# Ledger of designs, part 81: peptides against a protein of PDB entry 3T7K

Target 1, 248 residues: chain A of PDB entry 3T7K
Amino acid sequence: KAEKILARFNELPNYDLKAVCTGCFHDGFNEVDIEILNQLGIKIFDNIKETDKLNCIFAPKILRTEKFLKSLSFEPLKFALKPEFIIDLLKQIHSKKDKLSQININLFDYEINGINESIISKTKLPTKVFERANIRCINLVNDIPGGVDTIGSVLKAHGIEKINVLRSKKCTFEDIIPNDVSKQENGGIFKYVLIVTKASQVKKFTKLINDRDKNETILIVEWNWCVESIFHLNVDFTSKKNVLYQKK

## One batch from the design tools (peptide; made by RFdiffusion4, then SolubleMPNN)

Design b2_p16_2_s1 (from b2_p16_2, 8 letters changed)
Fold by OpenDDE base, seed 3:
Structure b2_p16_2_s1 (fold): chain B 248 residues (1-248), chain A 16 residues (1-16)
Amino acid sequence: as target 1 above (248 residues)
Amino acid sequence: KKEEEEKWEELMDKLA
């Protein structure tokens, strides 16, 4: 059926998209439309797997979903597109009125607002955002909204190698892991990096660390610090936004 | 899935 529908076009584009969707297409696509999209080089996956070599995200806007955040870790993310791309494409293809010899839909017309070429270009870098920031090992409180698994998965996608989950009420200094990175001469390396949810945790962890390991560098941030870093594909250590405590 | 995504967004927005 898809072949018959597409036969009216003299030339078919190959968009070469391997995509996931977030915040759109909740009902999925019918079999014919999936086949049409496949013929146009558009493959949509339900979940993110590294083996699929995903290069595209469909979303109506910048979202804080797991899929969206992870899409910025694609190697590279080629396109971040609004769902209207698919909608308009399928609409044009199914249109009986248009004596169109070709499909006239340009990917660049459907870019998600705020995901510019600067962001896209950074996804071509050989390193991940937190790797570039010399953050390898982090401490994560167990009561974080969204759950440690989801948050941890996003962080790992962006270069965190080890996530230590802290039982916020019961943890001791010995439970806190250092960010085991070699001191680079020109980069501020924090020995202890923690993601926390509340001020009481800041007080607790700062006390524990400062009492036992004096004069060490500490970075305590909110989840939003990580999110902002991901959205920019850059860690700005000069910013105090979403930083709860820092000791250099 | 939609409900989970919306819940995630709401949760993350509340933390902002």
Scores: peptide ipSAE 0.023, ipTM 0.580, DockQ to the pose 0.873
Fold by OpenDDE base, seed 5:
Structure b2_p16_2_s1 (fold): chain B 248 residues (1-248), chain A 16 residues (1-16)
Amino acid sequence: as target 1 above (248 residues)
Amino acid sequence: KKEEEEKWEELMDKLA
C-alpha cells in the first residue's frame, strides 16, 4: 500500500533519520505510515539503544524526559525536530492532489525551539559533557525523584561511568565514593560529587566528609544542575545555580 | 508510555 501511495512522486527524498519520539506520537503510527516513513529514510525507534546509531529526536519542545536528555548524547544529534514535520509530511503524501510531483518539506523549518546549531555542534565532540567536566564517579541519593535507575541512565549516557547510590538515612563516610579522575593540571577536579534532594542531606554529607577528609573538594548539586549542564552540553563551574554546596 | 513521560516531566519540574 505504501508503494502505491508513493508511486505518484517522481522523486523521493531520503531524510536519513534514525529517531526517537518524546512528548508526541504516543499512539504510534499505523503500519502504512511507518512503511512510508521508512521509504523516505525515516526510522522511528521505541527506545534508545547505542547500536541503532540514533541521530534524531522528535519533541514538541525542549523536555526533561529521559529520551530528550539522552538524545543530546547522540553521536551526533543531527536533528531535533517538532512532530509537525511528520504530520505535514504524511499530510502531503496522503493528499490526492495530482500535481504533487515532489515532496516539499524542509527539515530545517521544523527545528525545536532552543536547540540551535551551537548545541548540535557540541554533540559532534568526541567526549561527553560530564567527561569533559572531569566527573566520572558520582554519589546519588536513593530518594531522588524519578528513581536512581532513570537518573543514572541519563548520567551514564552523558559520560558518568560510576554511580554510587547512597542510602541517605543510613550512609556513613565510607559509603561515599571519590570522583576518581587523574588530576589534570588545568581543571578543578572535585573529589566528592553528590546529587541530593534536600538541605538536610547537604548538612549530613558535608559533615561526614569534612570530619574525615577536611581538605578535600566537594560539589553537592541538585538534579537541575545536571539537567542544565546537559541542555547546554557544558558544565559551568562558575555558576552557583542549582549548587547546594561547593568547596574548592 | 505517554503517561510515564508526562509524569516524569511533571516530577522533574517539581524538583526545579
Scores: peptide ipSAE 0.024, ipTM 0.584, DockQ to the pose 0.824
Fold by OpenDDE base, seed 1:
Formats: sequence, C-alpha cells, structure tokens
Structure b2_p16_2_s1 (fold): chain B 248 residues (1-248), chain A 16 residues (1-16)
Amino acid sequence: as target 1 above (248 residues)
Amino acid sequence: KKEEEEKWEELMDKLA
C-alpha cells in the first residue's frame, strides 16, 4: 500500500533520520505510515540504544524528558524537529493532488525552538558536556525525583562515568566519593560533586566534607543545574543558578 | 512509556 501511494512521486527524498519521539505521537503510527516513513529514510525507534546510531529527536519543544535530554548526547544530533514535520509530510503524501511530482518538505523549517546550530554543533564534539567540565564521578542522593536510574542514565549519556548513590539519612563521609579527575592546570575541578534535593542535605554534606577533608573543592547542585548544562551543552561555572553550595 | 515521559516532564518542571 505504501509503495502505491509513493509511486505518484517521481523522486523521493531520503531524509536519513533515525529518531525517537518525546511529547508527541502518543498513539504511534499506522503500518502504512511507518512504511512510508521508512521509504523516505525516516526510522522511528521506541527507545534509545547506542547501537541504533540515533541522530534525530521529535518533540514539540524543548523538554526535560529522558529521551530529550539523552538526544542531546547523540553523536551527532543532526536534527531536533517538531512533530509537524511528520504530520505535514504524511499529509502531503496522502493528498490526492496529483500535481505534486515531488515532496516539498524542508527539515530546516521544523527545527525545535531553542535548539540552534550552536547546540547541534556541540554534539559533534568528541567529548560529552560533563567530560569537558571535568566531572566524572558524582554523588547522587537516593531521594532524587525521577529516580537514580533515570537520572543516572541521563548523566552517563553526557559523560559522567561513575554515579555514587548516597543514602541521604544514613550516609557518612566515607560514603562520599571524590571526583577522580587528574588536575588539569586550566580548569576548575571540584573534588566533590553532589546532586541533592534539599537544603538539609547541603548542610549535612558540607559539614561531613569540611570536617574530614578541609580545604577541598565542593560543588553541590540541584538536578536543574545538570539540565541547564545539558540544554546548553556547556557547563557555566560562573553561574550560581541551581548551585546550592560552591567552594573553590 | 509515553505517559512516563509526560510524568517525567511534569515532575522536572515542578522541580525547576
């Protein structure tokens, strides 16, 4: 059926998209439309797997979903597109107007607002955002909204190698891991990096660290600090936004 | 999964 529908076009574009969707297409696609999209070089996956070499995200806007956040770790993310791309494409294809010899849909017209070429270009870098920021090992409180697995998965996608989960109420200094990065001369390296949810945790961890390992560098942030860093594909250490405690 | 994504987004927005 898809072949018959597409036969009316003299030339078919190959968009070469390997995509996931978030915040759109909740009902999925029918079999015919999936086949149409496949013939146009558009493959939509249900989940993110590194082996699939995903290069595209469909979303109505910038979202804080796991899929969206992870899409910014694609190597590279080629396109971040609004769902209207697919909608308009399928609409054009299903249109009975015989006069269209070609599909006239430009990917660039459907870019997600706020995901500009500067962001896309950073996904071509050989390093991940937290790797560039010299954050390899972090401490994550166990009561983090969204769960340590999901949060951890996003962070790992963006270059964090080790995630130490802290039992906030029971943890001691010995449970806190250092950020094991070699001292690079030019970059602010924090020995202890923690993601916390509450002010009480800040007080607790700052006390534990300062009492046992005096004069060390500490960065305590909210999850939103990580999110903002991901959205910009850059860590701004000059910003105090979402930073709960910083000791340089 | 999609419902989970929406819930995640809502949760993350509340935390912002």
Scores: peptide ipSAE 0.023, ipTM 0.595, DockQ to the pose 0.890
Fold by OpenDDE base, seed 4:
Structure b2_p16_2_s1 (fold): chain B 248 residues (1-248), chain A 16 residues (1-16)
Amino acid sequence: as target 1 above (248 residues)
Amino acid sequence: KKEEEEKWEELMDKLA
């Protein structure tokens, strides 16, 4: 069926997209449309797997979904596109207007607002955002909204190597892991990095650490600190936004 | 899964 539909075109573009969708196409695609998209070099995956070498995300806007956040870790993210790209493409293909010898849809016309070339260019870097920030090991409270698995998965995609889950009510100092990074001369390395949800946790962890290791550097942040860092593909240590406690 | 993503987004938006 797809072949018959596409036979009317003399030339077919190859978009070379390996994509996931978030915040769109909840009902999926019919088999014919999937075949059409595949013939145009557009492959849509249900989930993110490293083996699939994903390079594209479809979303209506910047979202805080797991898929969207992880898409910024693609190597590289080539395109962040609005779903209208697919919609318009399929509309054009299914159009009975015989006069279209070519598919005239430009990917660049469908870029997600706010995902600019500067962001895309950073996805070409050999390092991940948290790796560049010298954050490899973090402590994550177990009561984090969204769950430790989802949050942890996003963080790992962005270069966190080790996620230590803290049982906030029962944890002791010994349960807190250090951010084991080699001292780089020019970058503020925090020995203890924690993502917390409540002010009470800040008080608890600061006390635990300061009582046992008074001279060590501490960074305690909210999840939003991570999100903002991901969206910018840069950690701004000068910003106090979403930082709950910092000791240099 | 999609419902989970929406719930996630909603949750994250509420926390923002």
Scores: peptide ipSAE 0.022, ipTM 0.594, DockQ to the pose 0.899

Design b2_p16_2_s2 (from b2_p16_2, 7 letters changed)
Fold by OpenDDE base, seed 3:
Structure b2_p16_2_s2 (fold): chain B 248 residues (1-248), chain A 16 residues (1-16)
Amino acid sequence: as target 1 above (248 residues)
Amino acid sequence: KKKEEEEWEKLMEKLS
């Protein structure tokens, strides 16, 4: 069926997209449309797997979903596209009225607002955003909204190697792990990095660390600090936004 | 999946 539908076109584009979707296409695609998309070099996957070498995300806008955040860790993310790309493409293909010799849909016309070439270019870097920021090991409170597994998965996708989950009510200083990174000349390395949810946790952890390991560097942030860093593919240590406590 | 994404977005918006 797909071949017959596509036979009316003299030339078919090859978009070379390996994509996931978030915030769109919840009902999926029918078999014919999947085959059509496949013939045009568009493969849509249900889940993110590194082995699939994903290069595209479909979303209506910038989202804070796990898939969207992880898509910014693709190597590279080639395209971040609105679902209207697929909608218009399929509409044009299924249209019987137009003796169209070719499909006239350009990927660049469907870019997600706010995902610009600067962001896309950063996904070509050999390092991940938190790796570049010298954040290897973090402490994460167990009561974080979204759950430690989801949050942890996103953070790992962006270069954090070790996530230590802290039981916020029961943890001691010994439960807090240091960010085991050698001091590099050109960047402030924080010995302790923590993601917390409450002001009480800031007070608790700052006290625990300062009482036992005086004069060490501490960075305590909320989840939004990580999200903003991901969206920009850059950690701005000069910004106080979403930073709850910082000791240099 | 849709519900999970919506719940996540709503949660993240609330935290923003």
Scores: peptide ipSAE 0.021, ipTM 0.535, DockQ to the pose 0.849
Fold by OpenDDE base, seed 4:
Structure b2_p16_2_s2 (fold): chain B 248 residues (1-248), chain A 16 residues (1-16)
Amino acid sequence: as target 1 above (248 residues)
Amino acid sequence: KKKEEEEWEKLMEKLS
């Protein structure tokens, strides 16, 4: 069926997209449209797997979903596109009125607002955002909204190697892991990095650490600190936004 | 999946 539909075109583009969708196409695509997209070099996956070498995200805008956040860890993310790309493409293909010998849809016309070339270029870096920030081991409270698995998965995609889940009500100092990174000359290394949800946790963890490991560096942040870092593909240690406690 | 993503987005918006 797809071949018959596409036979009217003399030349087919190859978009070379391996994509996931978030915030769009919830009902999926019919078999014919999937086949059409495949013939155009557009493959849409249900989930993110490293083996699929994903290079594209479809979303109506910047979203805070797991898929969107992880898409910024693609190697590289080539395109962040609005769903209208697919919609318009399929409309042109299914159109009986258009005596078009060619499909005239340009990917660059469908870029997600706010995902610019500067962001895309950073996805070409050999390192991940938290790796560049010397954050390899973090402590995550178990009562974090969204769940430790989802949040942990996003963080791992962005270069955090070890996620220690803290039972916030029962944890002791011995349960808190250090951020084991080699001392680099340019500073910015925190021995203890924690993602917390409540002010009471800040008080608890700061006390535990300061009482047992005096004079060590501590960074306690909200999840939004991580999100902002991901969206910018850069950690700004000069910003106090979403930082709950910092000791240098 | 749709519901989960929507719930996640809503949750993240509330935390913003």
Scores: peptide ipSAE 0.021, ipTM 0.543, DockQ to the pose 0.887
Fold by OpenDDE base, seed 1:
Structure b2_p16_2_s2 (fold): chain B 248 residues (1-248), chain A 16 residues (1-16)
Amino acid sequence: as target 1 above (248 residues)
Amino acid sequence: KKKEEEEWEKLMEKLS
């Protein structure tokens, strides 16, 4: 059926998209439309797998979903597109106007607001955002909204190698892991990096660390610090936004 | 999964 529908076009584009969707297409696509999209080089996946070499995200806007955040770790992310791309494409294809010899839909007209070429270009870098920031090992409180698994998965996608989950009420200094990175001459390396949810945790962890390891560098942030870093594909250590405690 | 994504987004918005 898809072939018959597409036969009216003299030339078909190959968009070469391997995509996931977030915040759109909740009902999915019918079989015919999936086949149409496939013939146009658009493959939509239900989940993110590294083996699929995903290069595209569909979303109505910048979102804080797991899929959206992970899409910024694609190698590279080629396109971040509004769902209207698919909608308009399918609409044009299903149109009975016989006079359309070509599909006239430009991907660049459907870019998600705020995901500019600067962001896209950073996804071509050989390193991940937290790797560039010399953050390899972090401590994450167990009571974080969204769950340690989801948050941890996002962080790992962006270059954090080890996530130590802290039982906030029961943890001791010995439970806190150092950020094991080689001292680079020009980069601020924090020995202890923690993601917390409450001011009481800041007080607790700062005390534990300062009492046992008095001269070490500490970075305690909110989850939003990580999110902002991901959205910019850059860690700004000069910003105090979402930083709860910093000792250089 | 789609519902989970929406719930996640709403949660993250509340935390912002």
Scores: peptide ipSAE 0.022, ipTM 0.552, DockQ to the pose 0.888; fails the geometry check
Fold by OpenDDE base, seed 2:
Structure b2_p16_2_s2 (fold): chain B 248 residues (1-248), chain A 16 residues (1-16)
Amino acid sequence: as target 1 above (248 residues)
Amino acid sequence: KKKEEEEWEKLMEKLS
C-alpha cells in the first residue's frame, strides 16, 4: 500500500533518520505510515539502544524526559526535529489534490527551538559532556525523584561511568566514592561529586566528608545542574545555579 | 509510555 502511495513521486528523498520520539506520537503510527517513513529513510524506534545508532529525536520542544536527555548523547545527534516534520511529510504524501512530483520538506525548517548547530556540533565530539568535565564517578542519593535507574541511565549516557547510590539515611563516609579521575593540570577536579535532593543531605555529606577529609574538593548539586549541563553539552563550573555546595 | 513521559515531565518540573 505504501508503494502505491509513493509511486506518484518521481524521486523519493532519503532522510537517513534513526529516531525516537518523546512528547509526541504517543499512539504511534499506523502500519502504512511506518512503511512510508521507512521508504523515505525514516525509522522510528520505541526505545533507545546503542546498537541502533540513533541520530534523531522528535519532540515538540526541549523536554526533560529520559529520551530527550539521552538523545543529546547520540553519536552524533544529527537532527532534533519537531513532530510537524512527520506530520507535514505524511500530509503531503497522502494529499491527492496536489500532484507534487517531488517531496519538498526541509529538515532544517523543523528544528526544535533551542537545539541549535552549536549543540548539534558538540554531539560530534569524541567525548561526553561529563567526561569532558572530569566527572567519572558520582554519588546519587537513593531518594531522588525519578528514580536512581532512570537518572543513572541518563548520566551514564553522558559519560559518567560509575554511579554510587547512597542510602541517604544510613550512609557513612565510607559509602561515599571518590571521583576517580587523573588530575589534569589545568582544571580542578572535584574529588567528591554528589547529586542530592534536599538541604539536610548537603549538611550531612559536607559534614561526613569534611570530618574525614577536610582538604578535599566537593561538588554537591541538584539534578537540574546535570540537566542544564546536558542541555548545553557543557559543564559551567563558574555558575552557581543548581549548585548546593562546592569546595575547591 | 505517554503516561510515563508525562509523569516524568511533571516530576522534573516540580524539581525545577
Scores: peptide ipSAE 0.022, ipTM 0.540, DockQ to the pose 0.838

Design b2_p16_2_s3 (from b2_p16_2, 9 letters changed)
Fold by OpenDDE base, seed 5:
Structure b2_p16_2_s3 (fold): chain B 248 residues (1-248), chain A 16 residues (1-16)
Amino acid sequence: as target 1 above (248 residues)
Amino acid sequence: KKEEEEKWEKLMEELF
């Protein structure tokens, strides 16, 4: 059916998109529209897998969803597009009125506001944002909103290798893992990195670490510190925003 | 999956 619909066009674009959707297309696509999109080089996936070599996200705006945050880890993210791209494309293709010899829809007209070329260019870097920041092992409190699995999955996509889940009420010093990174000459490595949700956790973990491992470097942050680092594809260690405790 | 994504979107928007 899709071939017959597309046969009226002399030339078909190849958009070369391997995409996920977030905040849009909840109902999915019908089989004909999926086939049309596939013939135009647009493949939409339900889930993010590294093997699929995803290069695109569809979303109405910048979102804090798992898919959106992980899309900034694509290698590279080529396009971050509004769903209107697909909507207008399918409308043009299904239109009976226009003797359109060609599909005339430009990807650049559908960019998500706030995802600029500076962000896109950083997705071409050979390293992930937390890898560049020398953060490979973190401690995550078990009572984090969104759950440790989702948060952990986002952090891993951005170069965190090991996530230690802390039972905030029951944990001891021995439960806290160090950030085991070889000292590179040009950046302060924090021995202990923790993501927490409450001021009581800051007091607890700072006491546990300072009582047992004096003079070590500690970074305690909110989840929003990670989110801001992901959206900028850069960790700013000079910013106090979303930093709850820092000891250099 | 849809309900989990919508719940996550709502939760994450409430954290802004």
Scores: peptide ipSAE 0.024, ipTM 0.612, DockQ to the pose 0.691
Fold by OpenDDE base, seed 4:
Formats: sequence, structure tokens, C-alpha cells
Structure b2_p16_2_s3 (fold): chain B 248 residues (1-248), chain A 16 residues (1-16)
Amino acid sequence: as target 1 above (248 residues)
Amino acid sequence: KKEEEEKWEKLMEELF
């Protein structure tokens, strides 16, 4: 059926998109539209797998979803597009009006607001955002909204190698892992990095660390610190925004 | 799986 629909065009574009969707297309696509998209070089995946070499995200705007946050870790993210790209494309392809010799849809007209070329260019870097920030090992509280698996999966996609889950009520100093990174001459490495949800956790962890490892560097942040770092593809250590405790 | 993913997407948008 798709071939018969596409046979009316003299030339078909190849968009070369391997995409996931978030905040759009909840009902998915029918089999005919999936086949049409496939013939145009647009493959939509349900989930993110590194093996699929995803290069595109469809979303109506910047979202804080797992898929959106992970899309900024693609190697590279080539396009962040509004769902209207697919809608207008399929609409043009299903239109019975005139022998359209060509499909006239430009990807650049459908860019997600706020995902500019500067952000896209950073996804071409050989390193991940937290890797560049010398954050390899983090401590994550077990009561984090969104759950440790989702949050942990996003953090790993962005270059955190080890996530230690802290049982906030029962943890001791021995449960806290150091950020095991070799001292680079040009950046303050924090020995202890923690993501927490509550001021009581800040008080607890700062006490535990300072009582046992008095002179060590500590960074305690909210999840929003990670999100802002991901959206900028840069960690700004000069910003105090979403930093709950810092000891250099 | 898909319903759980949609619940997670909604939850992430509501929480963050």
C-alpha cells in the first residue's frame, strides 16, 4: 500500500533519521505510515538503544523526559524536531491534490525551540557532559522522584560510569563512594558527588563526610543541577543554582 | 511496557 502511495512522486527524499518520540505520537503510527516513513529514511524506535545509533528526537518542545534527556547524549544528535514534521510530511503524502513531483518538507523548519546548533554541535564531542566535568562516580538517594533506575539511566547516558544508590535513612559513611577521577591540573575534582532531594539529606551527608574525611571536596546537588547541565551540555561550576552544598 | 513508559514520561514532566 505504501509503495502505491509513494509511486506518485518522481523522487523521494532520504531524511536518514533514526528517531525516538517523547510527548507526541502516543497512539503510534499505522503500518502504512510506518512503511512510508521507512521508505523516506525515517525510522522511529520505541526505546533508546546504543546499537540503533539514534540521531533524532521528536518532541513538541524541550521536555524533561527520560527520552529527551537521553537524546542529548546521541552521537551525534543530528536533529531535534517538532512532531509537525511527521504530520505535515504524511499529510502531503496522503494528499490527493496534484501530482506533486517532489516532497517539499525541510527539516530545518521543524527544529525544537531552544535546541540550537550550539547544543547540537556539543553532541559531536568525543566526551559526555559529566565526563568533561570529571564526574565519574555519584551517590544517588533512593527516594529520588522518577526513581533511581530512570535517573541513573539518564546519568549513565551522559557519562557517569558508577551510580551508588544511598538508602537515605540507613546509610553510613562507608556506603558513600568517592568520585574516583585522577586529578587533572585544570579543574577542581570533587571527591564526593551526591544527588539529594531534601535539606535533611544535605545535613546528614555533610556531617557523615566531614566527620570521617574532614578536608575532602564535596558537591551536593539537586536533580535540576543535572538537568540544567544536560540541556546546556556543559557543567557550570561557577553557578550556585541547584547546588545545595559545595566544599572545594 | 508502553503504558509504563507513558506514565514515566508524564511523571517526569510533572516532577521536573
Scores: peptide ipSAE 0.026, ipTM 0.620, DockQ to the pose 0.488
Fold by OpenDDE base, seed 3:
Structure b2_p16_2_s3 (fold): chain B 248 residues (1-248), chain A 16 residues (1-16)
Amino acid sequence: as target 1 above (248 residues)
Amino acid sequence: KKEEEEKWEKLMEELF
């Protein structure tokens, strides 16, 4: 059926998209439209797997979903596109009225607002955002909204190697892991990095660390600090936004 | 399903 629909076009584009969707296409696609998209070099996946070499995200806007945040870790993210790309493409293909010998849809017309070339270019870097920031080991409180698994999965996609889950009520100093980056020559490394949800945790962890390891560097942030770092594909250590405690 | 998925995505946007 797809072949018969596409046979009216003299030339078919190859978009070379391996995509996931978030905030759109909840009902999926019918078998004919999947086959049409496949013939145009567009493959949509249900889930992110590193083996699939995903290069595209479909979303109506910048979202804070796991899929969207992880898409910024693609190698590279080639395109971040609005769902209207697929909608308009399928409309043009199913249109019986257009004597169009060619499909006239440009990917660049469908870019997600706020995902610019600077962001896309940073996804071509050989390193991840937190790797570049010398953050490899973090402490994460167990009461984080979204859950430690989801948050941890996003952080790992962006170069965090080790996530230590802290039981906020019961943890001691011995439960806090150092950010072991001893192999990197460049200054500005925080020995303790923590993601927390509330001011009482800041007070607790700062006390525990300062009582036992008084001269060490500490970074305590909200989850929003990580999100902003991901959206910019850069850690700004000069910004106090979403930083709850910092000791250099 | 769709309404639940949209609700979950919205909830995830709020939780993140």
Scores: peptide ipSAE 0.025, ipTM 0.592, DockQ to the pose 0.535
Fold by OpenDDE base, seed 2:
Structure b2_p16_2_s3 (fold): chain B 248 residues (1-248), chain A 16 residues (1-16)
Amino acid sequence: as target 1 above (248 residues)
Amino acid sequence: KKEEEEKWEKLMEELF
């Protein structure tokens, strides 16, 4: 059926998209439209797997979903597109109007607002955002909204190798892991990096660390600090936004 | 599954 629909075009584009969707297409696609998209080199996946070599995301706007945040870790992210790309593409392909020699839909016309070439270009870097920031090992409080597994999965996608989950009420100094970064290059490496949710946790962890490992470098942040770092594909250590405690 | 995914995506947008 799809072949018969596409046979009216003299040339078919190959978009070479391996995509996930977030905030759109929850009902999925019918079998004919999936086959049409496949013949145009557009494959849509339900979930993110590294093996699938995903290069695209469909979303109506910038979202804070797991899929959206992880899409910025794709190698590279080629396109971040509005769902209107697929909608207009399928509309043109189902249109019974005269022999369109070509499909005239440009991917660049459907870019998600705020995901520009500067962000896309950073996804071509050989390193992840937290790797570039010298953050490999973090401590995460167990009472974080969204859960430690989801938050941890996003952070790992962005170059955090080890996530230590802290039981906020029961943890001791011995439960806190150092950020193990072998390269002491001239950028302020924080020995202890923690993601927390409450001011009481800041007081607790600051005390535990300062009492046992005096004068060490500490970074305590909110989840929003990680999210902003992901959206910019850069960690700005000059910003105090979403930083709860910093000791250099 | 799909309604659960939509609910999850909305929840994630609110929690993150």
Scores: peptide ipSAE 0.027, ipTM 0.607, DockQ to the pose 0.547; fails the geometry check

